# Peptides against a protein of PDB entry 3NZW: the designs that were tried, part 136

Target 1, 212 residues: chain A of PDB entry 3NZW
Amino acid sequence: TTTLAFRFQGGIIVAVDSRATAGNWVASQTVKKVIEINPFLLGTMAGGAADCQFWETWLGSQCRLHELREKERISVAAASKILSNLVYQYKGAGLSMGTMICGYTRKEGPTIYYVDSDGTRLKGDIFCVGSGQTFAYGVLDSNYKWDLSVEDALYLGKRSILAAAHRDAYSGGSVNLYHVTEDGWIYHGNHDVGELFWKVKEEEGSFNNVIG
Target 2, 222 residues: chain B of PDB entry 3NZW
Amino acid sequence: QFNPYGDNGGTILGIAGEDFAVLAGDTRNITDYSINSRYEPKVFDCGDNIVMSANGFAADGDALVKRFKNSVKWYHFDHNDKKLSINSAARNIQHLLYGKRFFPYYVHTIIAGLDEDGKGAVYSFDPVGSYEREQCRAGGAAASLIMPFLDNQVNFKNQYEPGTNGKVKKPLKYLSVEEVIKLVRDSFTSATERHIQVGDGLEILIVTKDGVRKEFYELKRD

## One batch from the design tools (peptide; made by RFdiffusion4, then SolubleMPNN)

Design b2_p19_8_s4 (from b2_p19_8, 12 letters changed)
Fold by OpenDDE base, seed 5:
Structure b2_p19_8_s4 (fold): chain B 212 residues (1-212), chain C 222 residues (1-222), chain A 19 residues (1-19)
Amino acid sequence: as target 1 above (212 residues)
Amino acid sequence: as target 2 above (222 residues)
Amino acid sequence: MFFPLLAKMVEHYEKYLKK
């Protein structure tokens, strides 16, 4: 798995691969590693697919209950804290989760929290999470600027996942891309890595380790 | 070493069509190298036009299917005989599986039916309840032999239009029920030849808007 | 009580869990 999220002047970019594995077996190429919690809040999934899918779906229910009770959308801080508190209760039980809670509220603006099954909860501007995270960071960190255009930021997110998909055997399938703004998240499509690789190679003149 | 799990072998396969879905399984039940039964059905009609199989350790599979059937029954009691949708069934099964997260059912679960739009639907689950909707899935002992074949023949992976120099992929299209049944039969006959835990019989449940029908075919009995 | 048994079973079971 490779997931990433970063803040920039235009909001948040979220990009993830879609490969699931069971050991050396490619279990799926089409896994949805982003949970759309509400129109303004996303969760990403890395680690155990069941752990992430179950608890992030549960988180969605908790967020909805908050809205019903408080008549206000839950904050990204509170949503991430709910998840963090839950996984902390299961500490040592063997949950495997590396998640990012990404969203916008009027109070917080665009916000990203990292939450993992070790009980770590971090607020930050840039995270890459998964077995391919270091490959994604290599591309993301080398090209990241706060002042990126929305177009350039979307491309950078997509390109960083592509780099990880190329080098990490556990990442691949497709890139799912999101842009989060004050108006909520926007889905920017599913990009098959096989097609995307050749397109990027041609347009950039990159990936010269592969013969065209 | 304490091992509470058995492995009863077998293989299951689901394929979604446009307005139908199929879930197939062999009828062999085995422990190690000993055939326990040549006809032990493992694909079940659970009501509400939902078919289910949980392949792996048969005791766990049977327990899971029984629990799901009970869930369907209770759903009707609680919701004035409302039909359980396939997506709601998938969510329910996730909870059944994940409820045993720390002592899992040792099974690969597949369900098939029609979605709320009348389109064929297949959902597959890992042992702890991760699930996704797919066009096709193989599970069990020979899944690694069958799944690549399904990728090629259902999803047309690595197929291109002739004369396009590999630039145009073969377009996705739905298969007819007859085409799907042929693929299922070819999959299981091939798997039976290469895997000792697959054979004896093939039972196919076909879900349409008119209900569930069953087909049976003999497999190699060696 | 199940944790020690689970740890031994995890290696066998993990190959079937999607990651």
Scores: peptide ipSAE 0.350, ipTM 0.829, DockQ to the pose 0.076
Fold by OpenDDE base, seed 1:
Structure b2_p19_8_s4 (fold): chain B 212 residues (1-212), chain C 222 residues (1-222), chain A 19 residues (1-19)
Amino acid sequence: as target 1 above (212 residues)
Amino acid sequence: as target 2 above (222 residues)
Amino acid sequence: MFFPLLAKMVEHYEKYLKK
């Protein structure tokens, strides 16, 4: 798995691969590793697919209950804290989760929290999470700027996942791309890695380690 | 060493068509090298036009299917005989599986039916309840033999239009029920040749708007 | 007593879990 999220002047970019594995077996090439918690909040999935899918869906229910009770959208801080508290209660039980909770509230602005099954909760501007995270960081860190245009930011997210898909055997399939603003998240499509790779190679003159 | 799990072998396969879905399974039940039964059905009609199979440890599979069938009954009681949708069934099965997250059902679960638009639907589950909707899925002992074949023949992976120098992929299209049945039969006959835990019989459940139909075919009994 | 046994069982099962 490779997931990433980063803050920039235009909000948040979230990009993820779609490969799931069971050992050396490619279980799926089409897994949705972004869980749409609500129209304003995204969760990312790395580690155990069931753990992430189950608890982030549960988180969505908790967020909805908050909205009903408080008559206000839950903050990204509070949503991530709910998840963090939950996984901390299961510490040592064998949950495997590396998640990012991404959203935009008027109070907080664009916000990203990293939450993992060890009980770590971190607020930050840039996170890459999964077996391919180091490959994604290599591209992302080299090209990241706060002042990126939305178009450039979307491309950078997509391109970083592509790099990870190329180098990490546990990452691949397609890139799912999201842009998060104050008005909510916008899905920017599914990009097959096979097609995307050749397109990017041709347009950039990159990936010269592969002979076409 | 305490091992609460057995492995009863077998293989299951789901394929979604345009207005139908198929869920198939062999009827062999085995422990180690001993055939327990040559005819032990593992694909079930659960009502509401939903078919289900949980392949792996048969005791866990049977338990899970029974729990789901009970869930369907309770759903009808609580919701004035409302039909359980396939997506809601998938969510329910996730909860059944994840409810045993720390002592999982040792099974690969597949359900098939029609979605709310009348389109064929197949959902597959890992043992702890991760699920996705797919066009096709193989599970069980010979899944590794069959799944690549399905990638090629259902999803047309690695197929290109002739004369395009590999630049144009073969277009995706739905298969007819006859084509799907042929693929299922070819998959299981091939798997039977190469895997000792697959054989004896093939039961195919076909879900359409008109209900569930069953077909049976003999496999090798060796 | 049950948790360590469960952990070993999960390890055996991890090869079948999607990650």
Scores: peptide ipSAE 0.341, ipTM 0.823, DockQ to the pose 0.073; fails the geometry check
Fold by OpenDDE base, seed 3:
Structure b2_p19_8_s4 (fold): chain B 212 residues (1-212), chain C 222 residues (1-222), chain A 19 residues (1-19)
Amino acid sequence: as target 1 above (212 residues)
Amino acid sequence: as target 2 above (222 residues)
Amino acid sequence: MFFPLLAKMVEHYEKYLKK
């Protein structure tokens, strides 16, 4: 798995691969590693697919309950804290989760929290999470600027996942791309890695380690 | 060493069409090298136009299917006989599986039916309840033999339009029920030839708007 | 006593869990 999220002047970019594995077996190439919690809040999945899918769906229910009780959308801080508190209660039970909670509230603006099954909760501007995270960071850190255009930011997110898909055997399938703004998240499509690789190679003159 | 799990072999396969879905399974039940039964159905009509199979350890599979059938009953009691949708069924099965997260059902679960728009739907589950809607899925002993075939024949992977020098992929299209049944039969016939835990009989459940139809075909009995 | 059994069970089914 490779997931990433970063803040920039235009909001948040979230990009993830879609490969699931069971050992050396490619179980799926089409897994949705972004959970749409609400129109303004996304969760990402790395680690155990069932653990992430189950608990982030549960988180969605908790977020909805908050909205009903308080007549206001839950903050990204509070949503991430609910998840963090939950996984901390299961510490040592064998949950495997590396998640990012990404969203927008009027109070917080665009916000990203990293939450893992060890009980770590971090607020930040840039995170890459999964077996391919170091490959994604290599591209992302080299090209990241706060002042990126929306177009350039979307491309950078997609391109960073592509780099990870190329080098990490456990990442691949397709890139799912999201842009989060004050108006909520926007889905920017599913990009097959096989097609995307050749397109990027041709347009950039990159990936010269591959002859073809 | 204490091992609470058995492996009863077998293979299951789901394919979604445009307005139908198919869930098929062989009828062989085996332990190690001994055939326990040549006709032990493992694909079930659960009501509400939902068919289900949980393949792997048969005791766990049967327990899971029974629990789901009970869940369907309770859903009707609690919601004035409302039909359980396939997506809600998938969510319910996730909870059944994940409720045993620390002592999982040792099964690969597939359900098939129609979504709320009348389109064919197949959902597959890992042992702890991760689930995905897919166009096709193989599970069980010969899944590794069948799944690549389905990738090629259902999802048209690695197929290109003739005369395009590999630049244009074969377009995705739905298969007819007759085409799907042919693929299922070819899949199981081929799997039976190469895997000892697959054989004897093939039971196919076809879900349409008109209900569930069953078809049976003989497989090799070696 | 449940923990050793759990570890063995995890090893048994881990190859079937999606990650």
Scores: peptide ipSAE 0.344, ipTM 0.832, DockQ to the pose 0.074
Fold by OpenDDE base, seed 4:
Structure b2_p19_8_s4 (fold): chain B 212 residues (1-212), chain C 222 residues (1-222), chain A 19 residues (1-19)
Amino acid sequence: as target 1 above (212 residues)
Amino acid sequence: as target 2 above (222 residues)
Amino acid sequence: MFFPLLAKMVEHYEKYLKK
């Protein structure tokens, strides 16, 4: 798995691969590693697919209950804290989760929290999570600027996942791309890695380790 | 070392069509190298036009299917005989599986039916309840033999239009029920030749708007 | 008493869990 999220002047970019594995077996090439918690909140999944799907869906229910009770959208801080508190209760039970909770509230602005099954909760501007995270960071950190255009930021997110898909055997399939703004998340499509690789190679003159 | 799980072998296969879905399974039940039964159905009509199979350890599979069937009954009691949708069924099964997260059902679960738009639907589950809607899925002993074939023949992976120098992929299209049944039969006959845990019989459940139809075919009995 | 056994069983079946 390779997931990433970063803040920039235009909000948040979230990009993820879609490969699921069971050991050396490619279980799926089409897994949705972004869980749409609500129109304003995204969760990413790395680690155990069931753990992430189950608990981030549960988180969605908790966020909805908050909105019903408080008549206000839940903050990204509060949503991530609910998840963090939950996984902390299961600490040592063997949950495997590396998640990012991404959203945009008027009070917080664009916000990303990293939450894992060890009980770590971190607020930050840039996270790459999964077995391919180091490959994604290599591209992302080299090209990241706060002042990126939305187009350039989307491309950078996509390109960083592509780099990870190229080098990490456990990452691949396609890139799912999201842009998060104050108005909510916008889905920017599914990009097959096979097609995307050749396109990017031709356009950039990159990936010169591959001939042809 | 005590192992609470068995492996009863077998293979299952789901394919979604445009207005139908198919879930198929062999009827062989095995332990190690001993055939327990040559006809033990593992694909079930669960009502509400939902078919289900949980392949792996048969005791766990039967328990899970029984729990799901019971869940369907309770859903009817609680919701004035409302039909359970396939997506709601998938969510329910996730909870059944994840409820045993720390002592999982040792099964690969597939359900098939029609979605709310009348389109064919196949959902597959891992042992702890991760699930995905897919056009096709193989599960069980010969899944590794069949799944690549389905990728090629259902999803047209690695197929290109002739004369395009590999630049244009073969367009996705739905298969007819006859084409799907043919693919299922070819898959299981091929799997039977290469895997000892697959054989004896093939039961195919076809879900349409008119209900569930069953077909049976003999497989090699070696 | 069952927890260590459960942990080992989970490890055995982790290869079948999607990651």
Scores: peptide ipSAE 0.353, ipTM 0.831, DockQ to the pose 0.072

## One batch from the design tools (peptide; made by RFdiffusion4, then SolubleMPNN)

Design b2_p20_1_s1 (from b2_p20_1, 12 letters changed)
Fold by OpenDDE base, seed 1:
Structure b2_p20_1_s1 (fold): chain B 212 residues (1-212), chain C 222 residues (1-222), chain A 20 residues (1-20)
Amino acid sequence: as target 1 above (212 residues)
Amino acid sequence: as target 2 above (222 residues)
Amino acid sequence: MVIEGARGSELHPVGSAFSK
């Protein structure tokens, strides 16, 4: 898996691959590793698919309850804390989760929290999570700027996942791309790695380690 | 050390068409190399035009299917005989599976039916309740043999239009029920040849707007 | 106990929550 999220002047970019594995078996090439918690919050999935899918869906319910009760959208901080508290209760039980909770509120602005099953909760500007994270960081860190245009930021997210998909055997399938703003998240499509790779290679003149 | 799980082998396969869905399973039940039964159906009509199979450890599979059937029954009681949608069924099954997250049902679960738009739907589950809607899925002992075949024949993976130098993918299209049945039969006959835990009989449940139809075919009995 | 068949996305290259 390779997931990433980063803040920039235009909000948040979230990009993820879509491969799921069970050992050496490719279980799926089409897993939705972004869980749409609600129109304003995204959760990313790394680790156990069931753990992330179940609890982030549960999180959505908790966020909805918050809104109904408080008559206000839940903050990203609070949403991520709910999840963090939940997984912490299961600490040692064997949950496997590496998640990013991404959203935009007026009081917080664009916000990303990393939450994992070890009990770690971190706020930050840039996170890559998964077995391919180091490959993604290589591209992302080299090109990241706060002042990226939305277009450039989207491309950078997509390109970083592509790099990881290329080098990490546990990552691949397609890139799912999201842009998060104060108005909510916008889905920017599913990009098959098989097609995207060759397109990027041709347009950039990159991936010169591959002949074709 | 106590192992609470058995493995009864078998294989299941779901394929969604445009306005139908198919869920098929062999009828062999086996422990290791010993055939327990040559006809033990593992694909079930659960009502509301939903068919289900949970393949792996048969005791767990049967338990899960029974629980789901009960869930359907209670859903009707609680919601004035409202039809359970396939997506809601999938969510319910997730909860059944994840409810035993720390002592999972040792099964690969597939359900098939029609979505609320009348389109064919197949949902597959891992043992702990991760689920995804897909056009096709193989599960069980010979899943590794069949799934790549389905990738190629249902989703046309790695197929390109002739004369395009591999630049134009074969277009996706829905398969007819007849074509799906052929693929299912070919899948299971092939799997039977290469896997000892697959064989004897093939039961296919076809879900359409008119209900569930069953077909049976003999498989190799060796 | 690792349950065979559980779908996973690796958190790091050398570890998996579920292995086949």
Scores: peptide ipSAE 0.268, ipTM 0.793, DockQ to the pose 0.149; fails the geometry check
Fold by OpenDDE base, seed 4:
Structure b2_p20_1_s1 (fold): chain B 212 residues (1-212), chain C 222 residues (1-222), chain A 20 residues (1-20)
Amino acid sequence: as target 1 above (212 residues)
Amino acid sequence: as target 2 above (222 residues)
Amino acid sequence: MVIEGARGSELHPVGSAFSK
């Protein structure tokens, strides 16, 4: 798995691969590793697929309850705290979760929290999470700037996941790409890694370790 | 050390068509190298045009299916006989599975039916309740033998239009029920040849707007 | 006791930010 999220002048980019594995077996190439909690809030999944899918869906329900009770959208801080508190209660039980809660509220602006099953909760501007995270960081850190255009930021997110998919056997399938703004998240498509690889190689002259 | 789980082998396969879905399973039940039964159905009509199979440890599979059937019953009681949609069924099954997260049902679960638009739907589950809607899925003992075949024949993976030098993928299209049945039969026949835990009989449940029909085919019994 | 095979699908989490 490789998931990433980063803040920039235009909001948040979220990019994830879609491969699930069971040992050496590719269980799926089409897993949705982004949960759309609400139109303004996303959760990413790494770790146990069921743990992430179940609890982030549960989180969505809690966020909706908050909106109903408070007549206001939940903050990213509060949403991430709910999840963090939950997983902390299960600490030692064997949950496996590495998540990013990404969203926008008027109060906070674009916000990213990292939450994992060890009870860690971190606010930050850039996170890569998963077995391919180091490969993604290699590309992302080398090209990241706050002042990226939306187009460049989207490409950078996509390109970083592609790099990870190329080097990490546990990452691949496709890239799912999101842009989060004050108006909510926008889905920017599913990009098959096979097709994307050859396109990028041709356009950039990169990936010269592969002879086309 | 005591192992609470058994393995009863077998294989199941789901394929979604345009306006139908198929869920198939062999009828062999085995423990280790001993065939317990040559005809033990493991694909079930659960009502509301939902068919279900939970393959792996048969005791767990049967328990899960019974719980789901009961869930359907109570859904009708609580919601004035409202039909349970396939997506809602999938969510319910997730909760059934994840409810035993720390002592899981040792099964691979597949359900098939029609979505609310009348399109074929197949949902697959891992033992702890992660699920995904897919066009096809194999589960059980011979899943590793069948799934790559389905990737190629249902999703047309690695197929290209002739004369395009691999630049144009074969377009995705729905398969007819006849084509799907052929693929299912070929899959199980092939799996039976290479896996000792697959064989004896093949039961296929076909879900359409008109209901569930069953087909049975003999498999190799050696 | 997590018996091999009772494990669900994994979205491999290994990384510097997620150590298990």
Scores: peptide ipSAE 0.207, ipTM 0.796, DockQ to the pose 0.093
Fold by OpenDDE base, seed 3:
Structure b2_p20_1_s1 (fold): chain B 212 residues (1-212), chain C 222 residues (1-222), chain A 20 residues (1-20)
Amino acid sequence: as target 1 above (212 residues)
Amino acid sequence: as target 2 above (222 residues)
Amino acid sequence: MVIEGARGSELHPVGSAFSK
């Protein structure tokens, strides 16, 4: 798995691969590793597929209850704290979760929290999470700037996941890409790694370790 | 070492068409290399045009299916006989599976039916309740033999238009019910040849807007 | 208890929470 999120002048980019594995078996190439909690809030999944899918869906319900009770959308801070508190209660039980809660509120602006099943909760501008995270960081850190255009930021997110898919055997399938703004998240499509790789190689003159 | 689980072998397969879905399973029940039954159905009509199979440890599979059938019954009681949609059924099954997260059902679960638009739908589950909607899925003992075949023949993976130098993929299209049945039969006949835990009989449940139809075919009994 | 075949699908992560 490789998931990433980063803040820039145009909001948040979220990009994830779509491979699931069971040992050496590729269980799926089409897993949705982004959960759309509400129109302004996304959750990413790494670790146990069921743990992430179940509890982030549960989180969505808690966020909706907050809106109903308080007549206001939940903050990214509060949403991430709910999840963090939940997984902390299960500490030692064997949950496996590495998640990012990404969203936009008027109060907070674009916000990213990392939450994992060890009880860690971190606010930050850039996170890569998964077995391919170091490969993604290699590309992302080398090219990241706050002043990226939306187009360049989207490409950078996609390109970073592609790098991880190339090097990490546990990452692959496709890239799912999101842009989060004050108006909510926008889905920017599913990009098959098999096609994307050759396109990027041709356009950039990159991946010269592979002869076509 | 204490092991509460068994493995009863078998294989199941789901394929979604445009306006239908198919869920198939062999009828062999086995423990290790000993055949317990040559005809033990493992694909079930659960009502509301939903078919279900939970393949692996048969005791767990049967328990899960019974719980789901009961859930359907109570859904009708609580919601004025409203039809349970396939997506809601999938969510319910997730909760059944994840409710035993720390002592899982030792099964791979597949359900098939029609979505609310009348399109064929197949949902697959891991033992602890992660699920996704797919066009096709194999589960059980011979899943590793069948799934690559389905990737190639249902999703047309690694197929290209002739004369395009591999630059144009074969276009995706829905398969007819007759084509799907042929693929299912070929899958199971092939799996039976190469896996000892698959064989004896093949039961296919076909879901359409008109209801659930069953077909049966003999497999090798070796 | 985790036995072969009873383990759920993995979205392979890094960290102490993620182990094979």
Scores: peptide ipSAE 0.218, ipTM 0.800, DockQ to the pose 0.106; fails the geometry check
Fold by OpenDDE base, seed 2:
Structure b2_p20_1_s1 (fold): chain B 212 residues (1-212), chain C 222 residues (1-222), chain A 20 residues (1-20)
Amino acid sequence: as target 1 above (212 residues)
Amino acid sequence: as target 2 above (222 residues)
Amino acid sequence: MVIEGARGSELHPVGSAFSK
């Protein structure tokens, strides 16, 4: 798995691969590793698919309850804290989760929290999570700027996942791409790695380790 | 050391068509190298045009299916006989599976039916309740033999239009029920040849707007 | 905890909690 999220002047970019594995077996190439909690809040999934899918869906319910009770959307801080507190209660039980809670509130602006099953909760501007994270960081860190255009930021997110998909055997399938703004998240499509690779290679003259 | 799980072998396969869905399973039940039964159905009509199979450890599979059937029953009681949608069924099954997250049902679960738009739907689950809607899925002993075949023949993976120098992919299209049945039969006959835990019989449940139809075919008994 | 057959997306290359 490779997931990433980063803040920039235009909001948040979230990009994830879609491969799920069970050992050496490719269980799926089409897993949705972004959970749309609400129109302003996303969760990403790395680790156990069931753990992430179940608890992030549960988180969605908690967020909705908050909205109903408080008559306002939950903060990204609070949402991530709910999840963090939950997984911390299960510490030692064997949950496997590496998640990013990404969203926008008027109070916080664009916000990213990393939450994992070890109980770690971190606020930050850039996170890559998964077995391919180091590959993604290699591309992302090399090209990241706060002042990226939306177009460039989207491309950078997509390109970073592609790099990870290329080098990490546990990442692949497709890139799902999101842009989070003050108006909510926008889905920017599913990009098949097979097609995307050749397109990027041709356009950039990159990936020269592969002869076309 | 005590192992609470058994492995009863077998294989299941789901394929969604445009306005139908198919869920198939062999009827062999084994333990180790012994055939317990040559006809032990593992694909079930659960009502509301939902068919289900939970393949792996049969005791767990049966328990899960029974719980789901009961869930369907209570859904009707609680919601004035409202039809349970396939997506709601999938969510319910997730909760059944994840409810035993720390002592999982040792099964690969597939359900098939029609979505609320009347389109074929197949949902697959891991032992702990992750689920995904897919066009096709193989589960069980011979899943590794069948799934690549389905990738190629249902989703047309690695197929390109002739004369395009591999630049134009074969377009996706829905398969007819006859084509799907053929693929299912070919899958299981092939799997039976190469896997000792698959064989004896093939039961196919076909879900359409008109209900669930069952077909049975003999497989090798060796 | 290792769950055989569970689907996953690896957090790191080694030490997966999931198996085939």
Scores: peptide ipSAE 0.269, ipTM 0.805, DockQ to the pose 0.161; fails the geometry check

